# Designs tried in a protein design run: peptides against a protein of PDB entry 6RO1. Part 175

Target 1, 216 residues: chain A of PDB entry 6RO1
Amino acid sequence: LGKEIEEYIHKPKYCLPFLQPGRLVKVKNEGDDFGWGVVVNFSKKSNVKPNSGELDPLYVVEVLLRCSKESLKNSATEAAKPAKPDEKGEMQVVPVLVHLLSAISSVRLYIPKDLRPVDNRQSVLKSIQEVQKRFPDGIPLLDPIDDMGIQDQGLKKVIQKVEAFEHRMYSHPLHNDPNLETVYTLCEKKAQIAIDIKSAKRELKKARTVLQMDEL

## One batch from the design tools (peptide; made by RFdiffusion4, then SolubleMPNN)

Design b2_p27_6_s3 (from b2_p27_6, 9 letters changed)
Fold by OpenDDE base, seed 3:
Structure b2_p27_6_s3 (fold): chain B 216 residues (1-216), chain A 27 residues (1-27)
Amino acid sequence: as target 1 above (216 residues)
Amino acid sequence: MKEKEEEERRKKVEEINEEAERKEKEE
């Protein structure tokens, strides 16, 4: 259900008005979770694909992200990688495709005008950490309906299902069970297994499609 | 109870955003 909401919020038609400088955003690229970063700016790149006549505008957002120091040394040739959990890392301005935004916060932070000094970039990390301390249950998200104004009926149905699920979860007698953490961990594991099965099925379908193209 | 908690979360967001706007005006 959360992933289904992500499929709406990362669409440029919905998220662009909310990508102001200072906006907290969560960035994920395949297996790389950068966590929370701060929007610096965004740009519209018109990629004229010569063969399709369709100007698919690529939207790139520059996001200040905590990157591994190892990735910085290779920044000219390699994509930035997230800092390891035990690594301090370094805040870097990373160009990110808008569809890689997994979440958008209602929070906006101050960004120094000059991000060239390391200390100015690291000050933003301190501000993110302060926000995380103020919200131990997680950084607040923009509401896709109330804040973002998304009117899509598919999204409304997803949200209604989430709300109904949450209501059932909170109404369940297990909500007061001291074993609730174990139940949540089992539910997360089941959800992850369901995601992995869906991913594996998609990969299998892609592999079959590639094999069918090679047989043609 | 949830509505009060949500209101408190909204107030915290407003405080943080106002602090950011203040810092932007001081530079």
Scores: peptide ipSAE 0.459, ipTM 0.891, DockQ to the pose 0.805
Fold by OpenDDE base, seed 5:
Structure b2_p27_6_s3 (fold): chain B 216 residues (1-216), chain A 27 residues (1-27)
Amino acid sequence: as target 1 above (216 residues)
Amino acid sequence: MKEKEEEERRKKVEEINEEAERKEKEE
């Protein structure tokens, strides 16, 4: 169910109005989970579809992400990599395709005007960590219907299922209802099939989803 | 209880967002 919601929220027609500077977003690229970062800006890039010659606009969001120090040394030639779990890492501005946003928070943070100093970028990491401490149950998300105004009937049906699921989970906290696993497994299977179809389509396109800074 | 918790979460979001707006105005 969460993954089905992600399929709506990462669409440019829905998420672009909410990608203001300071917005908390979660970034995932294939096997790379960057976790929570902060939007710096976004841009529209003109792209020509190689197969149709049609103009397909690419939306790139610059996000402050916690990156591995190893990826910084090769940042001119290599895609940014997420910091290892036990690594401190370093906050970097990373150009990210909008469809790689796995979540959008209702939270907006202050961003220093000058992000060139390492200390200014690292201050944003401290702010993210403080927000995470304030929300032990997880950083709050934008509501796709109430906050984002998405009117898609498919999404409404997903939300109704999530609400019904949550209501059952809260009403029966000790109930390992095997139907929960079935709904999760069916939603994960549908989401995984959709991801696999999209990943297969993306693999076919060999498009670098995390752009090099020199490609922006 | 859940509705109250959701309201408390919303208030925390508002407080954080207001803090960000204050810091932005101080620069």
Scores: peptide ipSAE 0.466, ipTM 0.892, DockQ to the pose 0.791
Fold by OpenDDE base, seed 1:
Structure b2_p27_6_s3 (fold): chain B 216 residues (1-216), chain A 27 residues (1-27)
Amino acid sequence: as target 1 above (216 residues)
Amino acid sequence: MKEKEEEERRKKVEEINEEAERKEKEE
């Protein structure tokens, strides 16, 4: 479910309305997991495709992220790197392409008006850590349907299948029967859900291709 | 159980967001 949601939420079509200042977002870039950061600002950059002259808007979100201090020394020329687990790090405002957002939270935090002082940036880290303490099972995500209003039928089918699976897991009195067959049926159902997710992704890719063809 | 937990989770989100809005108005 999380990976499927991720495929939708990072799309500008869906996420832009939710990228207000203070929004908690998770950032990942090519194996670099920055974890949770806070949106500072959002900007639309007009790009012109060099070959077609078509406007290809780039969406950049400035996110306050915990960065390695080592990467900050070279920040003028090098991309910021996430702080190591054992490192304190430093909160930095990092420009991030919207498609690098791996999650969007329902949580919004206060951000200081002036983020130039290190202490103001570090105060936001304390706020993130406080939120993480309040949610030991993980920071709450925006619901793709109820909060984000995503109407994609592929997503709806995936969610319905997950809900139906969860309901079946909870409704099956099999919490008490250590019967291997039930683990197999659960594994088969999980496998079927995975197949169904894969099929829904294929349908989504087809639908996106059709929409792209209808926009051409 | 799950519904109550989800409701509590939603209430915590609301509380945090309201606190943020309050701080934004105080500054």
Scores: peptide ipSAE 0.469, ipTM 0.891, DockQ to the pose 0.749; fails the geometry check
Fold by OpenDDE base, seed 4:
Structure b2_p27_6_s3 (fold): chain B 216 residues (1-216), chain A 27 residues (1-27)
Amino acid sequence: as target 1 above (216 residues)
Amino acid sequence: MKEKEEEERRKKVEEINEEAERKEKEE
């Protein structure tokens, strides 16, 4: 269900109005989970498909992300890698394709005007950590219907199923209602079919390394 | 209980966002 919601949220037609400077976003690229970062800016790049001549606009968002120190040494030639759990890491501005955003928060943070000094970038990490302390159950997300205005009937059906699942989970904490597994499995199967059709299209796009984003 | 928790979360979001807007105006 969360993956189905992600497939709507990361679409440029829905998320671009919410990618203003300071917006908290979660970035995931294949096996690399960067966790929460902060939007610095976004740009639309004109891309011409080499075989069709069709204009396929690429949307790139620059995000402050916690990167490993090892990946920074090769940052000119290699894709940034997320900091290890026990690593302090370093905050870097990383160009990210919009479809790699796994979540968008309702939270917006202050960003220093000059991000060239390391101390200014690290101050943003401190701000993210303070937000995480205030929300021990996880950073709050934008509502895809109420905040983002998504009218897609497929999404509305997913949300209704999530709400019904959550309502049953909270109303009957001691009962493994066998209907919960059935609804979850049906939602996962429908999610997986919608994801498989989209992931086949995304896998063709996921092969774009952060390195290809740096060339943009 | 859930409505109160959701309201508290909303208030915390508003407070954080207002703090960000203040800092953006001071620079």
Scores: peptide ipSAE 0.473, ipTM 0.893, DockQ to the pose 0.788

Design b2_p27_6_s4 (from b2_p27_6, 9 letters changed)
Fold by OpenDDE base, seed 1:
Structure b2_p27_6_s4 (fold): chain B 216 residues (1-216), chain A 27 residues (1-27)
Amino acid sequence: as target 1 above (216 residues)
Amino acid sequence: KKEEEKEKIKKKVEEINKEAEELEEEE
């Protein structure tokens, strides 16, 4: 269910309008979880498929991510690695393929105008940590339907199944199952997704109002 | 309830952003 939502939100068709500077995003590359970072900018790159010669546009978002200091010492050809759990790490601007975004927040942070100084990049980490502290149940997410405007009937059916399952879980007196804590943490994460859904619609209305004001 | 939570999120984010902007203006 969460993975099925991810398959929609990471598509450029849906997520590009929400990749404004300061937007909180979660980045995951295979086994590497970078956690939450902040969008700096995005770009469309022309790419040619090696086998067909067809133009396949690549979408790259520059994300300020907490990286391992060891990965920064290795040559410009090695992919950045996430900070170790006990490592302070260093905030770095990392080019990320848009399909590697595992989550998009409703939260948009202020970012320094100049991200070249290390201290300015580390100040953004403090802001992310303050968001995490103020939202102990998790960082608010964008609604794929209400915020992102995804009209896909497959996604609507998935969400309806989640809501119906949650409603059945709350209506069933399964008070005694020891697996309830893991299911409650999953349901709280999903309920938090559903709450976060409604908050992002207002920020999207503000962001869309700003985009419409720039077109005016 | 959901509107109150939205307003709480908005206020919390506005506070964080204000604190971050004030710190950049002092440097």
Scores: peptide ipSAE 0.238, ipTM 0.793, DockQ to the pose 0.260
Fold by OpenDDE base, seed 2:
Structure b2_p27_6_s4 (fold): chain B 216 residues (1-216), chain A 27 residues (1-27)
Amino acid sequence: as target 1 above (216 residues)
Amino acid sequence: KKEEEKEKIKKKVEEINKEAEELEEEE
């Protein structure tokens, strides 16, 4: 259910109006979960589909993300990697394809005007952490219907199912049933497998598209 | 309820942003 919502919110048609500087977004690239970052900027790149010659615009959002310091040493050739849970990491501006946004927050943070100094980038991490502390139930999300204005009937049905599921989960005395974790882990595994199949297909498509962008 | 929650979110965010702006002005 949450993944079905993600399939709507990451579409440029819906999310672009909400990708203003300071917007909190969650970034996931395949196996790499960067967690919450802050939008710095976005750009539209012209792309030509190799097989049809059709214009397929790529949308890139620059997101300030907590990255591994190890990946920064190799930053000339390798994609940024998320900081390990035990690592401090470093906040870096990372170009992210818009379809890799897994969530969009209602929260917009103030960001320093100059993000070149490390201290200014790390101040944004402090602000993200402060948001997380003030919202222990999780960072507030944009409502896809009420805030994003998505009118898709498929999404409305998904939201209704989520709300009905959440209501059933909260109303069911099975909050203490250890089998709920097993059903959640099975739903997460099935959902993760569906992401892994979609990510592998997107990775194969991205690997082809990145190779073609270096030939232009 | 949803409006009150939105206002609580807004207030918390305004406080965080104010603290962040004040820190940038002190540097």
Scores: peptide ipSAE 0.281, ipTM 0.821, DockQ to the pose 0.255
Fold by OpenDDE base, seed 3:
Structure b2_p27_6_s4 (fold): chain B 216 residues (1-216), chain A 27 residues (1-27)
Amino acid sequence: as target 1 above (216 residues)
Amino acid sequence: KKEEEKEKIKKKVEEINKEAEELEEEE
């Protein structure tokens, strides 16, 4: 369910209006979870896909993220890595593809005008930590319908299922059952399978489109 | 309820931002 919502919110057509400087965003790149960072700026890059001749606009958001100091030494050749749990890390401005945003917060922080000094970047980490402290149940998310204005009927059905599940979870005597973790894990697995099926269908559709272009 | 929660969030964020602005003016 959360991953199905993510598939909507990370789309440029929905999220770009909310990527203002100071917006809290969660960044995940494959296995690397950077956690919460702050938007500094965004840019539109025109990418010519070599095989389609279509200009697919790439959107890059510069996000202030907590990075490993080890990865910063290799930053000329390697992508930044998230700070280890035991590491202090360092806040760095990282160019992130918009589709790597796993969450967008309703929170917009004030950020220093000059992020060149390390101390100014680290002050933003303190502000993020203060937000996390003030919201122990998690940083508030933008509502994809009410705040982001997403009209997609598929998303509305997902949200209705989430709300109905939450309402059932709170009303069900199983709320205190240790099997709740198992139900969450099963829901995540089901959501992952649904994503994998949708991805496979998209790849099949792309492959079929390529095959149709080769047959023309 | 949702509006009251949004207002509480807004106030908390305004406090954090004010504290951050005050720290930048002291540097």
Scores: peptide ipSAE 0.175, ipTM 0.758, DockQ to the pose 0.346
Fold by OpenDDE base, seed 4:
Structure b2_p27_6_s4 (fold): chain B 216 residues (1-216), chain A 27 residues (1-27)
Amino acid sequence: as target 1 above (216 residues)
Amino acid sequence: KKEEEKEKIKKKVEEINKEAEELEEEE
C-alpha cells in the first residue's frame, strides 16, 4: 500500500512541480535507503531507449544526501552509499533519478546559496534533523491527491483501501481468532505499513493545507 | 483543526528556515 502510493508520486508527471530547491525528499536506491535529503535542483536529460530507439527523457534531481565517507573516497568509480546509522556521514549533492524518490515532503527548507563548503552542506543536515525532531511522528508528506493534484483513479482506490484497512485494524479487537500468530506477523507488517501510511495520510492532510498557502 | 495544524507546520518550518538564514548571514 505505501509502495503503491510511491509508484505514483515518483512519476515525473506528478512530482516535478514539487521538486523545487529546498524540498525534502526521501531517496531509496535498490537496497540503499538514504533517508531524507533536500532537493538542490533537477534537470531533464534526453535518453534513447537502446532497444526501441524511442526518446525516453530521464529526469535527474540533485539531492543533498547523507553519504558514507567510505563511499565518497570511491565516488569517482562507485555510486554514493548512504551513511550507516552510527556514522555521522557527510552531506553530498547526489544526482538521483526521479523514480528513486520514495517520498516527497510538504516541507521546503532554506538551503545555503553555496553548497561547495562542507559546513554549508552539513548545516542542511542539522535543519533536516531539526525537522525530524519537531515532527516525531515523521516528516510531513505531500498529499498525492490534495497537494500533488493526482486525479488517478487507481491511486484513489489505493488510498480508499488503506483507509478501509486502517479502520478495520483499529475496529476489530483481535481477541478471539485462534489463527492469531500468522495474522499478527502479517498484521504487524501491515500495521507498520498502516502506521507509516496513517502518519503519511495525517501528514498528507496537513501538507495539502501548506501548499494551498503557497498558492494564496 | 486542519488549518490550525497547517499553520503550526508552517510556523515550525519558518522558524527552522529563519534559524538557517541567520546562520548564513553570520558566516
Scores: peptide ipSAE 0.204, ipTM 0.774, DockQ to the pose 0.300

Design b2_p27_7_s1 (from b2_p27_7, 14 letters changed)
Fold by OpenDDE base, seed 4:
Structure b2_p27_7_s1 (fold): chain B 216 residues (1-216), chain A 27 residues (1-27)
Amino acid sequence: as target 1 above (216 residues)
Amino acid sequence: SVERLLKYEEVTEENGAKFIVVTPVLV
């Protein structure tokens, strides 16, 4: 379900309007999880399908990501790699295919105008880390339906299944059904995304409440 | 010591989508 939701949100027709500079996005490329980064810009690239000659536009988003310093030394020839858990890493602007966006946050950061200085890039990492501290249950996600306006009935069914599953997980301590493990592994990722969406909605609601309290 | 505070502002986009703008504030 998480992957199923991801398959919708990373589609250009849905996500491009939300890829504004400063938008927090999560980037994953196969086994490489970069975690949360910040959108710098995006571009449309012309691509020609080799077999059909059809123009298949590729969308590339430049994302400020925490990369390993080792991968950056060879950056002319090698793809950027995520920083190791024990590594400080370095924030780099990495061109990312839009389909590699695993999540889109409701959060937008102010980013420095000049990202060439390392200190400016690293300041963004500090901001991400502070946002992560603010949201211990995870950085708030855009709601695919309410925020992103995705009307796809397949997605709605996925979300409903996730919500129903979360509700069932909270209501039924079915700890003992062995068939639950396979359902659980699918559902844990599902539940995590729906928890993330629900926590995000709650945190957005809290943030709104705090802003409303400051205006009072 | 200038502490960097993050200001959180809820903004509604023209399409009705809500997002939080996080701005560093120098205090």
Scores: peptide ipSAE 0.129, ipTM 0.682, DockQ to the pose 0.564
Fold by OpenDDE base, seed 1:
Structure b2_p27_7_s1 (fold): chain B 216 residues (1-216), chain A 27 residues (1-27)
Amino acid sequence: as target 1 above (216 residues)
Amino acid sequence: SVERLLKYEEVTEENGAKFIVVTPVLV
């Protein structure tokens, strides 16, 4: 379910309008989870499909990501690696293929205009950490239907299944079946993205409510 | 037809971190 939603949101036709500078995005490359980074820029590269000769444009997003310092020393030959959990890391601008975006946030940071200085890049990490602190249930996601305007019926069916599953999980006191844990862990990771969209809408609503209360 | 607009809200944290929250608004 979550991966199925991901397969829609990372499509250029849907996500490109939301890849503005400062947009929080989650980047995952195979086994390398970079977590939340910040969009700096995106570019369209001309590519030709080898079999059809058709133009198949590649979309590359420059994302400011928390990288391991060790991978940066070898940066001439090695791909950037995510910072280890206990490592401070260093924020680096990494070119990322759009299909490696696993999530897109409704949040956009104000980023420094010049990201060449290390201090400016590291200031963005502090801002990400502050956003994470504000959203303890997870950084808010763009709704693929409501926010991104995806009209795909397959996606709507996926979301409906997730919502129906969440509703059943809350409505049925099936707390007693131990075999549910394994199906739940896979469904929970998947439901967690829809829960993350819904909780993100709740946290956004709470944050908006708090902002409105502070303006009163 | 309920037009769904995106509302942009600026949020500033105590540490000076600034961000915009994008929310759907039913108009």
Scores: peptide ipSAE 0.031, ipTM 0.564, DockQ to the pose 0.078; fails the geometry check
Fold by OpenDDE base, seed 3:
Structure b2_p27_7_s1 (fold): chain B 216 residues (1-216), chain A 27 residues (1-27)
Amino acid sequence: as target 1 above (216 residues)
Amino acid sequence: SVERLLKYEEVTEENGAKFIVVTPVLV
C-alpha cells in the first residue's frame, strides 16, 4: 500500500508543483536509500524514445543528499552512494529522476543561495537533523489528496483500503493470527503512511496553534 | 554541538496546500 501510494506521488503530473527549492524529499534508488534530502531545483530533459522517435520528457530533480565520501571520490565514473550509518558523509547536489522520489514532505527548508561551499551544504544537513528531532514520529508528509490535489480514483481506493485496514486493525486486535507479521509489514508501511499523514496533520495543527499562541 | 534554533511557520499555498517553512535562526 505504501508502494502503491508512492506510484502516484512520484508521477511528474502530481509532484512537480511541490518540488520547490527547499522541499524535503526522500530519495531511494533500488537498494540505495539516501533518506531525506532537500530539493534544489528541477529540470525537464528532452528524451527521445529510441524506437518511436517520440518525445518522452524526463524530469530530473537536483536534490541535496547525504552521500558517502568514498563515492564522491569516484563521482566522475560512479553514481553517488548514500552515507553509511557509521559515517558523517557529505551533502552533495545529486541529479535524481523524479520517479526515485519515495516521499515528499510538507516541510520546506531555507537553503543557502550558494551551495558550492561544503559548509553551506553541511548546514542544510544540520537543519534536516533538527527537523528530524522535532518530528520523532517522522518528518511530515504531504497529503496526496488534500495537499497534492490528486483526484485519481485508484489512489482514493488505495487510501480507503488503508483507512479501512487501520480501522480493522485498531478495532479488532487480531491477537492470534500468525499471518500478522506479513500483514503487519505491509500494513506497517501502509499504516505508517496514513499515521504519518495523520500525525503530520496533527503536528501542523499543533504548530499552527503554537504560532497562533505566540502571535496573541 | 550548538543546537541550531529553527523557526517553523505554517504557510498555505495558492492551491490550498499547507506546508511548513523552516528557517534557521542565527543565534
Scores: peptide ipSAE 0.260, ipTM 0.801, DockQ to the pose 0.588
Fold by OpenDDE base, seed 2:
Structure b2_p27_7_s1 (fold): chain B 216 residues (1-216), chain A 27 residues (1-27)
Amino acid sequence: as target 1 above (216 residues)
Amino acid sequence: SVERLLKYEEVTEENGAKFIVVTPVLV
């Protein structure tokens, strides 16, 4: 279900309006999980299908990602690699195909105007880490229906299944079914998206309440 | 360690989407 939702959100027709500079996005390329990065810019690239001559537009988003230092040295020849958990890494602007976006946050960071200095890029990492601390249950996601305006009936059915599953999980702590772990891993990603949407809505509501309290 | 204070603001986009703008505040 999480993957099914991802297949909707990464479609250019849905995600492009939300790829503003500073938007937090999660990037995953095959086995390489970059985690959360920040959108810098996006561009439409003309691609010509070699066999049909048809123009198939590629959408590339430049994302500030935490990369391994090794990948930076080889950046002329090799794709950027995510920083290892034990590595400090370095924030780099990486061109990413839009379909590699696994999540889109409701959070937008202020980013420095000039990302050429390493200190400016690393300052964004600090901001991401502070946001992660503020949201211990995970960085809040855009609602694919309410925020992204996705009207696809398939997605609505997926979300309904997730909500029904969450309701069942809260009502029935099925602790003991080992087949639930595999379903749970698939459903945890799905439940995590719905939890993240619900958590996002709750945290947005809390943030609004805190802002209203500071204005009083 | 200069703790960066982040300001969180809820903003509604023109399309009705809600987002949080997070701005570093130099204390």
Scores: peptide ipSAE 0.333, ipTM 0.833, DockQ to the pose 0.631

